Peptides against a protein of PDB entry 8YR4. Designs and how they scored, part 227

Target 1, 309 residues: chain A of PDB entry 8YR4
Amino acid sequence: PRGSPALQLVVLICLGLMGLERALNVLVPIFYRNIVNLLTEKAPWNSLAWTVTSYVFLKFLQGGGTGSTGFVSNLRTFLWIRVQQFTSRRVELLIFSHLHELSLRWHLGRRTGEVLRIADRGTSSVTGLLSYLVFNVIPTLADIIIGIIYFSMFFNAWFGLIVFLCMSLYLTLTIVVTEWRTKFRRAMNTQENATRARAVDSLLNFETVKYYNAESYEVERYREAIIKYQGLEWKSSASLVLLNQTQNLVIGLGLLAGSLLCAYFVTEQKLQVGDYVLFGTYIIQLYMPLNWFGTYYRMIQTNFIDMEN

## One batch from the design tools (peptide; made by RFdiffusion4, then SolubleMPNN)

Design b2_p27_6_s1 (from b2_p27_6, 18 letters changed)
Fold by OpenDDE base, seed 1:
Structure b2_p27_6_s1 (fold): chain B 309 residues (1-309), chain A 27 residues (1-27)
Amino acid sequence: as target 1 above (309 residues)
Amino acid sequence: SKAKKLWEELLQKLFSTSLEIVLSSLS
């Protein structure tokens, strides 16, 4: 933010905290591995207790790998509120200034309340999209790359390949299924608006409907419109369940393949018991942010479709 | 159509300007 050295410092601190979150995402599984290995070796209580205490402290900082529950993530989110407010206000003022530069003919053709609602939705959508890209997409891609490198170097090239194929398939299916879902959502929103417009028109023409005793006919037309809407809503909701289940299946297959391979290498004494637990823990940590990806991509698509109307 | 295109251009300009603000705050 040019002109506010305090906000620039807050952005730098937030970037430093994002780097710390990436380090914690690697360290937490490593410390959990070390606990399992120390338990297997029947290590002295003092070494075990120190490693467990260090793990719990790192886990408190991380918050379970979901970018919303850890101390570092909460501190980042808290510090980012001021940056988000500054960015939102700057975008809102730019929209408002641009609206005042538009011709009187453009303003006379639009209701002021529609223009303001479009401006508010636009500001919220742009700021939400930017926050999502910076705090969820980029960090998740970084964690995937770090994971591929880590497993390729410290386990075997086969583990890096499994993570690469699993995450590439997950991202590709998430994009393709979400683009496919956009059609159902657009159809649902169009039918919702048409159903609402019919209800408003029937109520505005109440005297005419009463004069012709057409109340039963208008109720039946409204019922048919609701049934058609519910059929589209069901397709939208079912397509979401299908997305979530497809994502769960891809992660489950990646976890299965990698866990079986890890178990095999443990039986051959090439890996330790803790390395099996590390792999499972790290894959689950990658899944948590990716599950939010489907939710935020939906939110983005909502906001874009709600601006097309 | 013209209002949608103007809105798409406004959103694209706002997105590019917001991205430039974020990138210029990172540099």
Scores: peptide ipSAE 0.019, ipTM 0.502, DockQ to the pose 0.033
Fold by OpenDDE base, seed 5:
Structure b2_p27_6_s1 (fold): chain B 309 residues (1-309), chain A 27 residues (1-27)
Amino acid sequence: as target 1 above (309 residues)
Amino acid sequence: SKAKKLWEELLQKLFSTSLEIVLSSLS
């Protein structure tokens, strides 16, 4: 941020902590591999105890991986609060200044409460999207690239290719299925707004409905609108389950192919038992932030669709 | 329709400006 050297230093520290998280994501599986190898070789207790103690310390710093409550992630999140507040305030002021530049005709055609709700949704959407890109998308892409390089250099080119194909297919299917789901979500939101409008109009005209004894008719019309909404909600929810299952199948196939190849190379004594454990651990660590990717991409699409209404 | 397009352009401009602010805070 151009106006505060203190906030620029905090951003640089947060970037350094993000780099440290990437290093920990590689080191933790390596130390876990080394423990398994030392146990297999029946190594001296002193060497094993030092490696286990070092692993537990690194695991405390990392936590559960990307998006977990590890010490480094918590410290980064704490330091970032001031940067997020500065960014939010700047976005709010830009939206507010732009609302004042809009034509009087645009303001006269809208209720002030609707304009404020749109401004708050806009600020939340932009701030959420930025935080998601900086803390989830970019780090996940970096961890994938680091993983491909690591497996290609230290295992075999075939492992790097499996990870590359699995992650490329996962990302492509996530985008394509999510774009397809956006149609069902737009239809659902349109029917929800129409159902709410009918309920509000019926309640505002309560005296007229009571005068004509039309209460049963209005309840049946509301029931039909709810059934139509639930039919669209089911399509939206079923499409979400389909996305999650498609993602799980792609990761499962990648894990199966890589685990079979690891097991084969361990039987040929080209890899150690610890290398099989490393591969499985690293693939699961890549899956966790990618599952969040699907959730945040949905949140972004929600915020964009909610701003379209 | 016109207000929606103006909001999409505003969001895109706010996103680009916020991305520039983030990138200029990263530089």
Scores: peptide ipSAE 0.022, ipTM 0.487, DockQ to the pose 0.035
Fold by OpenDDE base, seed 4:
Structure b2_p27_6_s1 (fold): chain B 309 residues (1-309), chain A 27 residues (1-27)
Amino acid sequence: as target 1 above (309 residues)
Amino acid sequence: SKAKKLWEELLQKLFSTSLEIVLSSLS
């Protein structure tokens, strides 16, 4: 932020903390590996106790990984509050200035309060989207790349390939299935609005409905509209379950392939028992933020669909 | 239609400006 060197320093510290989170995402599985190896080798208690203490400390800093409430993530979130407030205020002032530049005909033809409320919702959605991209999406992609490099260098190229194929397939299927679901969501929202409009029209014409004793007819028409809505809602919800199951299957297959390969290399004495645990732990750490990605991509699409109406 | 297009342009401008603000906050 050009106007505040203090906020620039806070941004740099937040970036440094994001880098530290990436390092912790690699170090925590490594220390857990080392504990398993030391336990397997029956290492001296002093070495084991130091490694366990170090692991627990690193795990406290990391928390559950990307998108979790670890100490580093909480500290970053706390420091970012001032940056977010500065950004929000600057966007709000830019919108307000732009609204004042608009023609009198534009203001007379619109409810200014509705425009402001839509602008505020749009600003909140955009700032939320940017924050999610910066703090969840980009870091997750970085962790995938770091994982591919790490497993390719320290294990075998096959492990890096499994992670690459699994994550690429996961991301591709998430996008494709989510785009395919958008049609069901649009159809559902259109039918919801039509069902609501019918209910409002029937209630506004209450006196006419009473005069003709048409209450049973209006109730049956409303029932038919609800059944049609529920048929579309079912398709939307079932398509979500299908997305989640497809994602689970891809991760499960990647975990299976990598775990079998790890187990094989452990039996061949090319890897240690701890390396099996490291692979499984790291894949699970990658999976957690990817689940949030699917939820947020839906929120983005919903906001875009709601702007399309 | 026209209000929607103006809204899309406004949101795209807000997105670009917010991105520029975030990027200029990172520099």
Scores: peptide ipSAE 0.019, ipTM 0.517, DockQ to the pose 0.032
Fold by OpenDDE base, seed 3:
Structure b2_p27_6_s1 (fold): chain B 309 residues (1-309), chain A 27 residues (1-27)
Amino acid sequence: as target 1 above (309 residues)
Amino acid sequence: SKAKKLWEELLQKLFSTSLEIVLSSLS
């Protein structure tokens, strides 16, 4: 931000911390490899204890990896609060200014409270989406690229290819299946709103329903609307299970192919036992933020659909 | 429909402006 050197410094520190998180995501598996190799070689206790202590310290800084609450991630989140507040306030002021520039005819056609609620939801959605892109999506893509480069340089080109194919297939299937399931979610939300509107209308007309003894008829209409909603909810939930299972299968196949190849190279003495453990640890570490990616991409689409309605 | 399109345009403009603010805070 031009004009606030303190906020610029905080952004630079947050970027430095993001770089440190990328370094930790590589170093933690390497130190874990080294522990396994030292244990296999029956190394002296002093060397082993130092490597284990260093690993635990790095793991405390990293936490679980990208999307976890490690010390570096918590420090970044804490420092980012001021930047997020500045961005939110600037977005709110831009929305408010734009609402004042809109024609009187637009304001007369809408309740002021509904416009403000839409503005607040929009501000929260945009700020949340930006924070998610900057702190989860971009870092995850960077970790994948770093992983492909690392495995291609230090193992073999075949490992880099397995990670590339696995992650490309995972991302492609996540997008395609999420776009496909969005149709079911839109239909579900539309039917939920229609079911809620019928319930509210029946309750507002309670005196008329009582006058005609139509309570059983209104209950049956509401039951039919619930059954129709539950049929759409089932499709939405089943499509989510299908997404999660498809993601699990892709990661499982990548882990299988890479683990078998690692095991083979360990038997040929081209790799160490620790390198097998490194590969498995790194693939599982990449899976965790990608699982969040599917959840937040859904949340983004939901917020877009909920703003569309 | 028009309000939805205006909201999508507003969100796109807010996203682009916020991205530009983030990118301009990096330069």
Scores: peptide ipSAE 0.019, ipTM 0.513, DockQ to the pose 0.035

Design b2_p27_6_s2 (from b2_p27_6, 19 letters changed)
Fold by OpenDDE base, seed 5:
Structure b2_p27_6_s2 (fold): chain B 309 residues (1-309), chain A 27 residues (1-27)
Amino acid sequence: as target 1 above (309 residues)
Amino acid sequence: SAADELWKKLLEELFETGKKIVEEALK
């Protein structure tokens, strides 16, 4: 943010906290591995208790579940509020300035309420997109790269290859299937608007429809339009389920291949039981933010399609 | 419509401006 050294410092602190989150994403599974190994070896209680306490503290900092609601993430989110407000205000003022520079013909062709709704959708879409890119996409890509490096160095090159192939296939299929779904969503929205327009036109011309006793005909036309809409809605919804199942299948196959390979190396005494738990835990941690990727990419496409209308 | 093309250009320009603001905020 130009002109505020305080906000620049807050951005730098937030970037430092994001780096700390990446370190925690590696350390937490390592400490969990160590607990499992110490339990398997029947290690002394004092060593086990210290490792468990350290793990729980690191887990408190990292958080658990979707979007890591840990202390570090909460602190980052709190500090980012001021940066988000500054960015939102700048985007809103740029949109408002641009709206005043637009031709009188553009303003006469649109209702003020529609223009304001478009401006508000624009501001929310841009700020949401930027926040999503910075806090979800970039960190997830970093965690994937860190994971590939970690597994390649400390396990075997085969584990790094499995993670690389699984994540590359997951991302590629997510993009391709989502672009394919966009066609169905556009067709659905176009048919929804056409169905609503027909209903409004029929209701505005109510006296004419009544005069010609055409009520049954207008109802049947509306029914046909609804059936056509529902056919497109079903395709849109079914394509979403297909995306989710495809994603689940790719992660499941990656988890299966890696888990079998890890189990084999444990039987050959090349890896410990804790290393099996580490692999499973880390893959699940990568899956959680990637599952949100499909939801936010849909939100982005929704906002773009809703602005095209 | 010509308005939709202008709006797409505005969105692209706003997205590029937002990206520049974020890139400048990250620099």
Scores: peptide ipSAE 0.007, ipTM 0.379, DockQ to the pose 0.034
Fold by OpenDDE base, seed 1:
Structure b2_p27_6_s2 (fold): chain B 309 residues (1-309), chain A 27 residues (1-27)
Amino acid sequence: as target 1 above (309 residues)
Amino acid sequence: SAADELWKKLLEELFETGKKIVEEALK
């Protein structure tokens, strides 16, 4: 971003965080290997517990892999909101200014219906997304139930309880925070529609704007409307980061509790090293579909709110 | 919305089923 040293610093911090994510992608497997080695060597509980806690902390920072939002990724996304908003505003103002420089013949020749057709493609995608969500949600719920049964029967009732409490808390918080976010999204969409309507009215009255040399005034009004929109967009996007971070925290706590308990039972020779690997892998596998579910549920709510307006 | 109601029902069924499984595994 040219002209704001603060935004340039934010870009540099975001690049640094991207480098940290790459370092975490190497460190997390190393710590995981170290846990497996310590379990195999029958190392003392204190060294094992410290290594497991350190691994889970690093995994909390990294997230669950492709499509998972770790703490570092969430922090990067949060900081990037202002850079995105600056870039979007600059592009929108350049497009709007360029549209006012175009000939009257260009404005009269474009059917308003082509701009509206972009809105109609949004509605048909909702039904497809809803179906895709139902077909992903039901299997994910089945995998959770199967997981609770499996861990309760083959490990101990305590593992089934940890998975149940973790997934129950995850799903409950996902709904509650998503319902809370819907208010910010409705306010954002209402302001977006109002900003778009003002831009359309200004362009339809192009001759009058040109006659009074009011182009600079209309651009400034559009800029003010964009700033107001971006204030609401920031709340929406920040609330998304909060949701993702809350989800990451719940999974991190479940992974910590279950991994420590599993490691303890391996030290007591009640479970094998392979059982520790299985538990950790299964929790991470449950997290990935649930994170996608949270994203798609948010997309459905968008598209439903966009249909209400 | 119909989607929110469907999701609430699915969650209630999941919670009830999960609670029964945990109660059976703790006996």
Scores: peptide ipSAE 0.000, ipTM 0.269, DockQ to the pose 0.370
Fold by OpenDDE base, seed 4:
Structure b2_p27_6_s2 (fold): chain B 309 residues (1-309), chain A 27 residues (1-27)
Amino acid sequence: as target 1 above (309 residues)
Amino acid sequence: SAADELWKKLLEELFETGKKIVEEALK
């Protein structure tokens, strides 16, 4: 933020906390691995107790992973409130200034309350998008890259390749299927608006409908419009289930391939039992923020589609 | 820092994109 050294320091602290979250995402699975190995080796209680205590402390800091209610994430979110408020206020003032620069003819042709509502939705959408890109998308991509590097260096290149292929396929299919779904959503929204318009027109013409005893006819037309809407809603909802199932299948196949390979290397005594648990834990940690990505990309597309109308 | 420049650039690009989106919605 320009002009406030204090807010710049808060941004730097938040970036540092984001870096700490990335480190925790690697360390937590490592400590869990170490616990499993120490249990398998029947290590002394003092070593085991120290490792378990350290793991629980790190897990408290991490929480459930990216987008979870971990201590570091909560602290980051708390510190970011002032930065978000500064950014929001700056966006609002820039939009407000731009509205005042517009011609009188533009203002006379529009309802002031509608313009303000669009401005408020625009500011909220931009600020939300920014926060999501910075706190979920970029960190998730970083965690994927860190994971590929980590597994390639400390396990085998095959594990890094499995993670790379799984995540690349997941992201690609998420984009492609989401773009394919957008047509069903647009059609649904158009039919919803048309159904609402018919209901409003029928109610505004109530006296005419009553004079001709046409209530049953208007109800049947409204029923047909609802059935048409529900047919499009079903396609939209079914396409969402298909997206979620496709995502689940890709992650499941990646988890299966990597888990089988890890189990094989454990049987060959090239990896320890804890390394099997490490791989599974890390893949599940990558899956959680990616599932949020599909939800928010959909929310972004909604806001874009709702602005195109 | 390169991170501050990247952050400023991303903020500016997202702000410009958001401004364009709002300008298109305001047309």
Scores: peptide ipSAE 0.006, ipTM 0.321, DockQ to the pose 0.024
Fold by OpenDDE base, seed 2:
Structure b2_p27_6_s2 (fold): chain B 309 residues (1-309), chain A 27 residues (1-27)
Amino acid sequence: as target 1 above (309 residues)
Amino acid sequence: SAADELWKKLLEELFETGKKIVEEALK
């Protein structure tokens, strides 16, 4: 933001806090590993208590992982409010200026309330999409890369390969299945709009329907439109369940392969019991933001489809 | 539609503004 050095400093602090969140995502599983190893070795209480206290403090800073209500994430969100307000106001003023540059013919053909609703939805959707990309997508991709590097360096190249294949397959299938689902959603939205338009037309022509005693015909026609809508809604909802189940299966297979390999190396005394727990904990931490990714990618596509109409 | 062009322009300007903010924050 060229006009405010204070907002530039806030952006830099927010980027620094995002870097700290990435460090916490690695440190929390490491400290949890160390607790499990100290418990296995029957270490003295003073060493165990210090490690547990340090873990709980780091977990308070991190929260439940990416997208959770950790102290660092809350502080980042609080500081970002001013940057979001500046960006939102700039977008709103650009839309408003552009609306005033449009021809009188364009304004006379549209209701001012619909134009403002489109502008507000546009501003909210764009600001929400940017915030999501910056605070969820980019950090999740960074955490995946950091995870691949960490497992490749501290475990074995095979663990880095399993994480890489699992996450690449998860992301690819999420995109492909979501693009496939968009066809069902567009068809559903089109039929919903047609069903609503038919109901409004029937109610506006209420006197004519009464004059011809056509109430039973209009009710049956509306019922047929609802059944057709529900058939498309079912396809949309079933395709969502299929997406979630496909995602769960990919993560389950990756967790199975990696957990079996960890257990094997623990049996061969190449890894400690804590390293098995670290792998499981870290994979679950990667899964949580990726599950949200599928939800927000749907929200992005929704906002695009709702603006095409 | 004029809404799609406005949306594309807004996305491009926001993406460019985001890039400029990131480039100004990395410099």
Scores: peptide ipSAE 0.007, ipTM 0.411, DockQ to the pose 0.040

